Peptides against a protein of PDB entry 7Q4I. Designs and how they scored, part 201

Target 1, 281 residues: chain A of PDB entry 7Q4I
Amino acid sequence: HENSTIAERLYSEVRVLCWIMTNPSNHQKKARHVKRTWGKRCNKLIFMSSAKDDELDAVALPVGEGRNNLWGKTKEAYKYIYEHHINDADWFLKADDDTYTIVENMRYMLYPYSPETPVYFGCKFKPYVKQGYMSGGAGYVLSREAVRRFVVEALPNPKLCKSDNSGAEDVEIGKCLQNVNVLAGDSRDSNGRGRFFPFVPEHHLIPSHTDKKFWYWQYIFYKTDEGLDCCSDNAISFHYVSPNQMYVLDYLIYHLRPYGIINTPDALPNKLAVGELMPEI

## One batch from the design tools (peptide; made by RFdiffusion4, then SolubleMPNN)

Design b2_p27_1_s1 (from b2_p27_1, 15 letters changed)
Fold by OpenDDE base, seed 5:
Structure b2_p27_1_s1 (fold): chain B 281 residues (1-281), chain A 27 residues (1-27)
Amino acid sequence: as target 1 above (281 residues)
Amino acid sequence: SEEEKRRKEIYERAEEIAEETDKEEAE
């Protein structure tokens, strides 16, 4: 028996709608495995596709398929969410069908924030957007107010948000959100460790002494040291996770226990006022 | 803390594995 009382409390108080970026060819190959693993821990789980799938609970968005349409799909996904689901959650996570998310850790990070604060979180990158933008692969989470501003204020205005469906999805939403004063939050823990990761755990945990030239180190907004300080004990997401690895991670995180070790959760922080952010570390 | 100690041990082992892998690839 496990004590999940705090997790259950956060499940109720920090409601998360997860929408998964997918396509018809990946419904069975990838998306279904998200649904069978970490996706079941979302308060609401929706798969955003170009074709309807009743078994998967996939929505057919009015977009074409292909990498060139990812921005278009993101815009339509958030329009759909705003129209049908804006009150179903407090926070709205975008993830890919090869992203793995520890939803409880995300709820812990989000707990102090008001969903009426115009903020979003993820793996913050520094290029192209002054305040930074969140890496698409790592997944990113918008507050309810951020979704409202994106859909109601940004999307209808071509001066604020790109009308074309082309471009890097994560950069384009980052630009749009900045233009409507949605803040790019700091998702690092109290030790300055990252929580959202654009790669698999192995790539972040194992120092590659050889590639200080890797683009990632030039893109990250916050300087993180390799090794010990790379990853929070409360990490939220990893990308490029294969379907098989999703089950492995699910087992390792939720089932495998070292006997005799009891994890005591940290105390919840104080709730912030609307518009207030956690102090930068 | 005990947790920090455990984390340190994990990363030290990861570094060792990485070094071993690099050596194997270089051979």
Scores: peptide ipSAE 0.006, ipTM 0.409, DockQ to the pose 0.029
Fold by OpenDDE base, seed 1:
Structure b2_p27_1_s1 (fold): chain B 281 residues (1-281), chain A 27 residues (1-27)
Amino acid sequence: as target 1 above (281 residues)
Amino acid sequence: SEEEKRRKEIYERAEEIAEETDKEEAE
């Protein structure tokens, strides 16, 4: 019923390793459902935990559990990836076990970029880091060069990267990446609409769902609107997605079709040189 | 509600980020 030729091409040309932040208590409750839904569309899928689970493909990192250890887990996860998987993919996505990702849309965004460009993408926030940082909940994706710089140049230097395991995970990696000249990219589409979202679709799509005093409006790096114009037609991620909602989203995105409506994909953009970014909107 | 829980979690996370950043700037 469907022609997936271009999606198959991008699957081969834009290889994505997805690592999922999880813990042993969530292996069955949450992480398993990621594996059974959007995670199967990654080129490689790894669950980063404190306990091994062979059924899930979970890795036991040498870190404790809890919010105060999330930064420690992120550091160890990328060290593990660099040691074992740096050549298995071109791009390296961090997501939570309640993040839903449309991997094909991420490949479309990443297609023009070289993996050797020191860049990462996500939902960009403006405070604390001059160039901005990417929201942890929305998920963020590093180029292969960004991972190399993070692990080899940033992590070993306490002046460039926080050595302890405390702090806000997404802010800390943002600081480290800035300190090694990894660029915080613009993930918006050609219409200026966001692709990575730190909340469920409902929270972005429904106008006035949050008040103007809500911290999110002060944190967003780029101006965004509520309603149907909030989100790209090629949106990549949503956060706080329940296990049941993951299956609903899989059905709605990949199976449910309005009869007689055929979507023709836009042409792929030209590939960029190493170090080149798309023009800012 | 599930929505209220999500909102609460988001606010708590934002507060944690702010507190950790303030501590680091104060040190």
Scores: peptide ipSAE 0.017, ipTM 0.511, DockQ to the pose 0.403
Fold by OpenDDE base, seed 4:
Structure b2_p27_1_s1 (fold): chain B 281 residues (1-281), chain A 27 residues (1-27)
Amino acid sequence: as target 1 above (281 residues)
Amino acid sequence: SEEEKRRKEIYERAEEIAEETDKEEAE
């Protein structure tokens, strides 16, 4: 049995509300699988949609359907959180319905920070926003103070925050947050390895002879390498994770263990006699 | 054990999704 005492402590001390960006067509196809996997490890889980779904715990936001309304959904989602849930957590994660998140690793990263510090974390990109912005697909987490500043100070002011619902969601929130002095934090580990990833693990772990012209290398705020040095041992998120891969990741991260690396391994079974088989269980 | 129960739940869900994915790819 693994000692979960530290994880339980962090669950209590670093409370995370996760909101999932989804739409009615993805409630069953994608969002349900988030709820059945990593979303269970959030202190609170809410699905933000255009239609209500009581089985999913989806909220109908006052936004239209389609890709052009993602920024509108983000604004309304954080308004909803501020009005109903601002005291239910210390940190507020946005993720997509195809983002996988290791919530314990996120709590570990967040533990040193006060939720009253105006800060947010994610995969930091350098274009469009001077301090950088966090990639929408990798997911990003706001402190309670960051949410307050976004909703109360930024959103009501068209000079600070775009009133139109058009535009790249992650860029627009990044502009708004910068304009109210919310800091774009560094989510890298002590070795300088990333924790939030805008692609699947395979894309980051396997050195692709991808041309240095690949947009990602121009967008990433911090220098990163491909291969095993790309990723923290305490990585937090991956994007473009299929529903099937969510269950695979849950198994690999939380259940699959190499024997003898765990501090208290189970006893080895007794050796069988020649010709003896293990009993069928 | 709780661990065996968790493993079983993951496998059952993965199978359900695989069946749904195969249907969507066949359509």
Scores: peptide ipSAE 0.019, ipTM 0.390, DockQ to the pose 0.024
Fold by OpenDDE base, seed 3:
Structure b2_p27_1_s1 (fold): chain B 281 residues (1-281), chain A 27 residues (1-27)
Amino acid sequence: as target 1 above (281 residues)
Amino acid sequence: SEEEKRRKEIYERAEEIAEETDKEEAE
């Protein structure tokens, strides 16, 4: 009963490979629920693990398990993508196995950009990296050119990219990408509202849920509001989403409709030239 | 590093919030 014509167009024109950070203990507990919900809306979905799982479509990366190996896993994941899948998509999303993503909203944000533009998007944080970096939990998306620069130019050079597997994954990739002139894009909508979120919707939507001294307010790169103005109508991601909440979100976003309210999509913006970004708000 | 320690504290707090949310949902 729904008109998905524009979503189908964007599915073909803005191809997204989603890779999911997971581990063998989470294949059944978390990752399978990503595959059964939002992950099915990616053009390509790959689970990056330390063990192969053919049912899940999980890849065994040559990395150890544990929190201290997340950076190592990210490096190996993008190496694997570059070697096997660089032409299968235009954009390459990293998400966790507890990240929920509205892929159609991501395609809408990405539509004007060339995949040959060295850019990446996510929830931008300001510390540690001059241009900022994207929060790991909120998920972040690299252009094809950004992946190329990361894998071919940054990773092989210890001066540009950390060679060991220690450190905060999102900061380390942010440093590497900055060092090869991959731009940290602005993912906010035209109203200045965020699209990538490092927490569940409730934590962003409900005022006073977080203390004013909460670290998030010191880390966020752009000014953000609490309550309903926190989040774009075209929000892309949330983190710490339980398996059950993934199905709830899938129902609320894709199935539940208020009768008599018809949403007319905004016109697509003009495509940008290679290297061109949307103007800052 | 002090940076890693701060991040660990951040993630631990986020996990605590997530666990509290899971407990509230389980009750």
Scores: peptide ipSAE 0.023, ipTM 0.553, DockQ to the pose 0.063

Design b2_p27_1_s2 (from b2_p27_1, 20 letters changed)
Fold by OpenDDE base, seed 5:
Structure b2_p27_1_s2 (fold): chain B 281 residues (1-281), chain A 27 residues (1-27)
Amino acid sequence: as target 1 above (281 residues)
Amino acid sequence: KEKEEEKKKIYEEAEKRAEERKEEEAK
């Protein structure tokens, strides 16, 4: 009784490779649950680890484990993608093994953009990078051109991209991307509501969940409120989602329906030219 | 109690990530 025709169209026209940041200790505990839930809706799903796991489809990157190697993993992951998978998708999503993503909503956001436009999207933060950078935990998506510029132009140049594997992963990639003129896009919907979220839905939806002094309110590039207006109806991602919560979200989003309420999707916007962005809100 | 502990862990991790960002920019 479900009509998925538009979603199927976008699946073919807006191809997304999802790579998941994980480690060997989380293959069974977390990553497997990504594979069993939202990850199955990616056109390609790869788990980037330090150990190979054929059951998971995990790649062993030449990096050590630990928080100090997250930037190293990101660099090696995108190198791997560029070498093996750059033509397998139009867009390349980084997510953590505790990020939940509604891939259809991401395809909807990305639809008007050319993958040859040097742009990336996510939860934009304002500190440290002039144009902003995307929160690592909320996940961020690069266009094919952005990946090319990152791997081919930025990574080989220590002046453009940090050669060491240490550092805040999301800030470092943000610096690198800025240095090669990859634009930090605006992922907000037409109502100005965010789509990528660095916390679970509950933390964004419930007002006064955090103090006004909480770092997040100082980091967000675009002003947003808590409550129902916090989040787009077409939200894309949430972070710190437990394995059990992933299954709950999958059920709520894809299975649970209020009887007699049928959602009619909005019309797709016009496609943009290469290099063109949607107007800022 | 379990929800509060989970919440606390999330925010502790989030704070740690924020600190890591600050430390790298201070170098």
Scores: peptide ipSAE 0.505, ipTM 0.899, DockQ to the pose 0.786
Fold by OpenDDE base, seed 3:
Structure b2_p27_1_s2 (fold): chain B 281 residues (1-281), chain A 27 residues (1-27)
Amino acid sequence: as target 1 above (281 residues)
Amino acid sequence: KEKEEEKKKIYEEAEKRAEERKEEEAK
C-alpha cells in the first residue's frame, strides 16, 4: 500500500499539460509507449503530429515532417494549446516521444511558482541565447503566462520570433521567450543537482562516459558532476529513452521498492509571489 | 556489441543536433 496523498494534492494544485513531439511513423513505435507509461501521469496528454490519431490522442498540426519542421511544430503546438487548452493546466511541458518524465518530481519543482510568472524550466544550455535556453530533448515546461507571451506577443512579431519553420527548435523558442521577458529558470534542486537530462540515466550516472571535449560539457549552463551526484533524487526527465526502457523505468520508479526503506517526503516550500523566483544556489 | 552500437547511435544523433544548432546560428 502506498500513501499518495501529497502526490494527489500536487496533481490537483500543479496541473500539467504534456505535449509530445511525434510524427505518424512514430505513433505506434514510440508515442504509444509514452501514453502507456509516464504520459498517463500528466493532467492532460496530447501528441502533436502531422496526422490525426484518435487512439493516441494525436493532433494533426499544419506542418510538414522532418527535422527542418520541428520549430514549425513547436509554434503550431503552442498555438493549438493556447487556443484550446490554456485553462486546462497551469504548466505546459514539451517532450519528445523518446523522453521519459517523472511528472510528480516536476510538480514538486513547480509547486512554489505561480503559473502567472513568465518562466520556463528544463536543462539549461548557455550558447546562442544570453539567458540560456532549454534543451529540446530533455523537455521543457512553460508557465501559463509564458505560453501566453510566446503565442500572443512573440509569434506574431518577426522581430521577436523567427517566422519561418527552419532552425534548431530549442534555440528558436529560447530566443522568442527571451524577447518577451520569459525567464529561463533554474531547475536544479537545493543541492545544485540537475533535474532535466538530455541523455539516458546511464550516460549521466557513469563517470567519464563521455570525453571532456564532448559538446554537452560546453553547452551546460550550470556546472554539473558525473556519477551519482549528477542527478537530483527528484530528477524529472531523461532523453533517448527507448520504448523498452520506458517500461523498465516505470517499473523501477513506481513499482520496485526496497523492503523496509520508507521515504518521508520533504515539506513543501512556501509559494512564491507572481514574478518571484527561487534564490540562486 | 548491441549496447555499444546503441550508445554510438545516441551520440551520433546528439552530435547531429548540436551541429544543426551551430549551422542555424551561423546563417
Scores: peptide ipSAE 0.502, ipTM 0.900, DockQ to the pose 0.804
Fold by OpenDDE base, seed 4:
Structure b2_p27_1_s2 (fold): chain B 281 residues (1-281), chain A 27 residues (1-27)
Amino acid sequence: as target 1 above (281 residues)
Amino acid sequence: KEKEEEKKKIYEEAEKRAEERKEEEAK
């Protein structure tokens, strides 16, 4: 009794390749649970690691393990995608192996945009990068053109993109993308609510007496409040989601239904021209 | 207790990531 016609249409029209940042120690502990939950809703799912895993569909990138190599892994992941998969999708999502993503909501957000528009989306942070950058943990999605510019224009130029593999991967890719005029998009919904979240739903939904000194409040590019107004009804991602929580979220989002409540999807917006963004709210 | 400890670990990891960003931009 489920009507998925619009979701099926968007699956075809807004093709998403999801790459998951992982490591060999997390293949079984974390990554496989992504594959068994939200990752199955990507048009293509690839796990980027330092070791191959045929069961997981993990790629061994030529990078070392450890936090100091996350930027190196991100660079090699996008190089791999560009070389092998640039035409397999329209949009290219980076997520961590503890990120949960509602891919249908991401397709809805991306629908009006051309994949030839140099843009990327995520949870926008303001420090260190003038236009902002996207939180690595919340996941971020690049257009096909953004990937092309990153790999072809930015990566080969040490003046545009850090050659070393050290650093905060989300800041470093943000700098590189800015330097090749890839726009840091606004992922908020029409009500100004965020869609990409660097924490679990509970931490965003429940007003905690989080000290206003907490770094997150200084990092967010767009002002947001805690509580029910924190999060879009079409939220896309949450971070620090345990394997067990992934299955709970999958159940709550895709299986649990309140009887007698029919959600009618909003009409799709008009498609934008190449280079055009939605008006800022 | 377990949820509070999990929450604490999440925020500690998040703070570590924030400090890593700050340390890199200060160099």
Scores: peptide ipSAE 0.518, ipTM 0.902, DockQ to the pose 0.815
Fold by OpenDDE base, seed 1:
Structure b2_p27_1_s2 (fold): chain B 281 residues (1-281), chain A 27 residues (1-27)
Amino acid sequence: as target 1 above (281 residues)
Amino acid sequence: KEKEEEKKKIYEEAEKRAEERKEEEAK
């Protein structure tokens, strides 16, 4: 009894390849639960690891494991995508194996943008990178042109992109993308509410979970509040989501319905020209 | 109690990621 006509249209017009950052120890513990929940709504789903797993669809990248190799894994993941999958999608999402994503809401946000626009979206942070960068844990999405510029123009040049595999993954990709004029987009909705979140829903929705000295409040590029106004009705991602919480979220978002309440979707915005962005709020 | 422990672990991991960013930019 569900009408998914608009969601089906966006699935075809806004194609998303999702790649999941994982490791062999998390294939069964975390990654398989992504595959069984929100990952099934991507047009293409790939798990980027150090070991191949045919059941999971995991790729063995030529990198070591550990936190000091996350930047190396991100570089190799996008090289792999560019070589094998650049035409399989319009947009390319990086997520962690404990990130939950509402892919339909991401397609809605991305709909007006051209994949040939050099842009990427996520939870924007302000330190270290002039235009800002996107939180690694909240997940971030690159246009096809952004991936091309990253792999072809940035990665081969040590002056534009760090050649070493060490460093903060999200800061390093942010620096590289800035150096090739990939724009750090605004992912907020028309009410100024965020869509990508670096914590679980509970931490954003419930006021006073953190004090004002918590690093997050210093890192956010756009001012945001806690409580019911924290989050877009079309929120895209949450981080630190346990495997059990992924199934709960999947049920709450896609199955549980309040009887007698019908939500009419907003009209789709006009498409933007190549290189054009939505005005910042 | 279990939820509080989970929250604490998330906070500790988040703080670690924030410190890793600071340490890299200080080099």
Scores: peptide ipSAE 0.491, ipTM 0.897, DockQ to the pose 0.810

Design b2_p27_1_s3 (from b2_p27_1, 16 letters changed)
Fold by OpenDDE base, seed 5:
Structure b2_p27_1_s3 (fold): chain B 281 residues (1-281), chain A 27 residues (1-27)
Amino acid sequence: as target 1 above (281 residues)
Amino acid sequence: KEKEEEREKIYKEAEEIAEKTEKEEAK
C-alpha cells in the first residue's frame, strides 16, 4: 500500500493546470500519450491545438500550424486559460507534447509560493532577457498572477509584448513577463540542483554526453554539472521524451520500487508572503 | 535577426540530437 497523503494534500493546495502545446498531426502520436501518463496528475489538462479533438480534450486555437506560430499559439493559449480557467488552478504549466513532468515534484517546489506572487519557473536561460527566460521545451509554470499580468497587461500592449506571432516562443513570453514585472524564479533545489530540463535524462545524467562547447552550457542561467549531481532528486521535467519513454518513465517513477527502501518526504517549507521568493542559493 | 537565427539554429541542433538519441535507442 502506498501512502500518498502528502501528495493528495499538495494536489488540493497546489492546483496545477497543465496546457500541452500540440498540433493535429501529433494528437494521436504524442499528445494522447501525455494524457495517458503524467498529464493525468494535473488538476486540469488541456491540449492547445489548431483543431478540436473531443477525445483528447484539445482546444482549437485561432492560430496556424508550424514552428513559426508557436508564439502565437502560446499567446492564444494563455488568453483561453485566462478567460475560461483562471480560477481552476493556482499554477499554469506549459509543456510540449514530448515533455514529461513529475507534477508532484512541481507542487513541492511551488508549495511555499503564493499564486498571487507574479513569478514563473522553469529551466532558466540567460540570453535575450535580462532576468532570464524559461526554456520552452523544459516547460514552464506561471502563477495565477503571472497569467493575469501576461494576458491583461502585457499582451494588449505592443510595447510590452510582441504582437506578431513570429519569434522564439520562450524568449518572447520571457520578454513580455519581464516587462510586467513577473519574476523569473529559481527552480533549483536546496542543493542547487536543477528541476526543469530541456533534454532527456540521459543527456543530463551521462557525463560528457555533450561537448562543453554545447550551447546549453552558455545558455543556462545557473551553473550546473553533468552526472548524478546534474539533477534534483525532485526533478520536475524532461524534454524530447518519446511516447514510449513516457510510459517507461511513468513505470519507473510511480510503479517500480526497490523493496525495503522507504522514502520519507522532506518537511514542507514555510509558506512565503505574497511577492516573496525563496533565497537564491 | 542574428539572435533569432542563432536561437533557431540551437533549437534545430537540439532536435537533431534528440532524434539521433531516439534512433539509437530504437536499435
Scores: peptide ipSAE 0.343, ipTM 0.832, DockQ to the pose 0.086
Fold by OpenDDE base, seed 3:
Structure b2_p27_1_s3 (fold): chain B 281 residues (1-281), chain A 27 residues (1-27)
Amino acid sequence: as target 1 above (281 residues)
Amino acid sequence: KEKEEEREKIYKEAEEIAEKTEKEEAK
């Protein structure tokens, strides 16, 4: 028996629509495992594809398949969300079909923020975009106002947002969002530990798994450590998670418990005003 | 062009690392 009262409260107060980037070849291989694991904890779950799948709840977007169309798919996904689902949630998460997300930890991070604040969160990278951009693989979450600004103000203007479908998806949305004054938030916890991760837990938790010259250390916006201090106790996402690893993570996080260790959740912070951010650490 | 090529390279390297990890876990 577990006490989920606060998680249930946050489920109601911090509504999250999760959209999953996928393709028809991955519906059965990857996407269905998202639906069977962490995706069930979203308030709404939509799979964005090029083909409809009623069993998966996949939407056929008017985009071609291939790596060069990821930016096109992201634009069409958010257009679809704005048209059909903008009032169904307060926050809108993009994830890949190999991203694992602890939705409760994301709700905890988002709780103080107004969905009318033009902000988005994820694993912040420093290159290419002045304020930074969020790593596509780690997943990123937009406020309702951020989605509105992206779709209504940025997308229709080629000067603000790239009209073609080429380019790196996460950089291009980062440029668009900056151009409409959507703020790249700080997703770190109160100890300065990251919450969104562009790799599997093993790659972040085990020191020396990556060379010091690894590009990640040059790209990360905030200083980060390796080992156990790499990651928040309230970590939100990991990338390159296999279908099998999703079930393992789901078991470890939601089912496996050390007997006699009782976790008391921290008190919720005060809600911020519209446009207000948490102070930088 | 050079920045895009560099980015494609780093993503490919990340994918290769992930694939190696998956293969090691499957043995």
Scores: peptide ipSAE 0.335, ipTM 0.830, DockQ to the pose 0.085
Fold by OpenDDE base, seed 1:
Structure b2_p27_1_s3 (fold): chain B 281 residues (1-281), chain A 27 residues (1-27)
Amino acid sequence: as target 1 above (281 residues)
Amino acid sequence: KEKEEEREKIYKEAEEIAEKTEKEEAK
């Protein structure tokens, strides 16, 4: 029998709404598998699409489909969340329909922070935005205050936030958030290991799987290494996870146990005041 | 425009790498 008491406490105290970026062609192929795996561990799960699907709990946003509309879909998704769900959670995660997330590890990272702190977390990239921006594929999580500032202060002002639907979704939200003083947080653990990953575990864990000339090494905000030291023991997300791999990860993380090994969780850190961040490493 | 094109290229390359990995794992 597993003792889930701490996880249950965090489920109550660190409420997460997960919204999944999807489209009608992926409802059955991808999004359904998110709902059947890691998405069930969110306090609330919503699929943001261009078509309604009652079986999936998909919302039809007033946007077109295609890569050129991802920024438009993100804007409409957060407007929808602010209007209908801003009090249903403390934190608001964006993920793709091929992102896998360990929600308990995200709650652990978020626990010390106030949801009234204007902050967001993810895999931080350095280009285009002075403070950095969070990779879209790895998923990123906004505090309630960050969502408020984005929707109420940034989106209505074309000088602060791009009004058209074109551009790189994660860069554009990163610019908007910076312009309303939402801080790009550090999601690394106490050992300096990353928690949000824009690729599958294999690509991060296997040394030299990618060429050193690969763009990722130029884009990462914080220096990271390949191999077993690439990733936190409390990693939060991976991208490009196939539907089959989601079930494998669910089994490995939540069911498979080496007999006789008991992991004791670290003590929870002290809670921060509103506006306070953990020290950067 | 150049930055958007570069970014689209980067994402496309990442997707292609992921697709290759999936195909290799399926063999």
Scores: peptide ipSAE 0.343, ipTM 0.833, DockQ to the pose 0.085; fails the geometry check
Fold by OpenDDE base, seed 4:
Structure b2_p27_1_s3 (fold): chain B 281 residues (1-281), chain A 27 residues (1-27)
Amino acid sequence: as target 1 above (281 residues)
Amino acid sequence: KEKEEEREKIYKEAEEIAEKTEKEEAK
């Protein structure tokens, strides 16, 4: 039996509301699999859509369908959270319906921070926003104070926050948050390894002969290397994770264990005599 | 406009890379 006492403590002390960006065509194809895997480990899980789905627990936001409305959905999602759920959590994670998140690792990163600190975390990119912005696909987490400032101070002011629903949602929220003095935090671990990833583990772990011209290397705010040193042992998120890969990751992270590495391994079975078989269970 | 177009191109390219990887893993 794994000792979950610390994880249980962090679940209570570092409350996370996860909202998932989705659309009606992805409710069954993608979003349902988030709900059946990592989304269970959020203190609260809400799917933000253009249509209501009571089975999924999806909210119909007053936004049109299509890729051009992602910024509109993000604004309306945080308005909805502020109005209905601002006291239900301390931290507010945005993720896509193809993002996988290790929520316990996120709670560990967030533990030292006050939710009243105006800060947000994710995979920090350097373009467009002076302090940087967090990649939308990797997911990003706002403190309660950051949500308050975004909804109450930034959104009502067209000079601070774009009123139109067009544009890249992660850049636009990054601009708005900077304009209300919400800090773009450093999500790296004590070894300087990243925790939020805008691609699947394979793309980060395997040194691809990706030409140094790959846009990602120009966008990352902090210098990172490829290979095993790319990623924290306490990594938080990966993007472009298929529904099937979500179940694989759930198994690998939460169920699969190498024998003898766990502090309290189960006792080895007794040795059998020569010619003796294990009893059938 | 140019910055938004460049970004849309980059995100589309990232999606295409991810889709290609998924198809290669499924073979």
Scores: peptide ipSAE 0.313, ipTM 0.822, DockQ to the pose 0.086

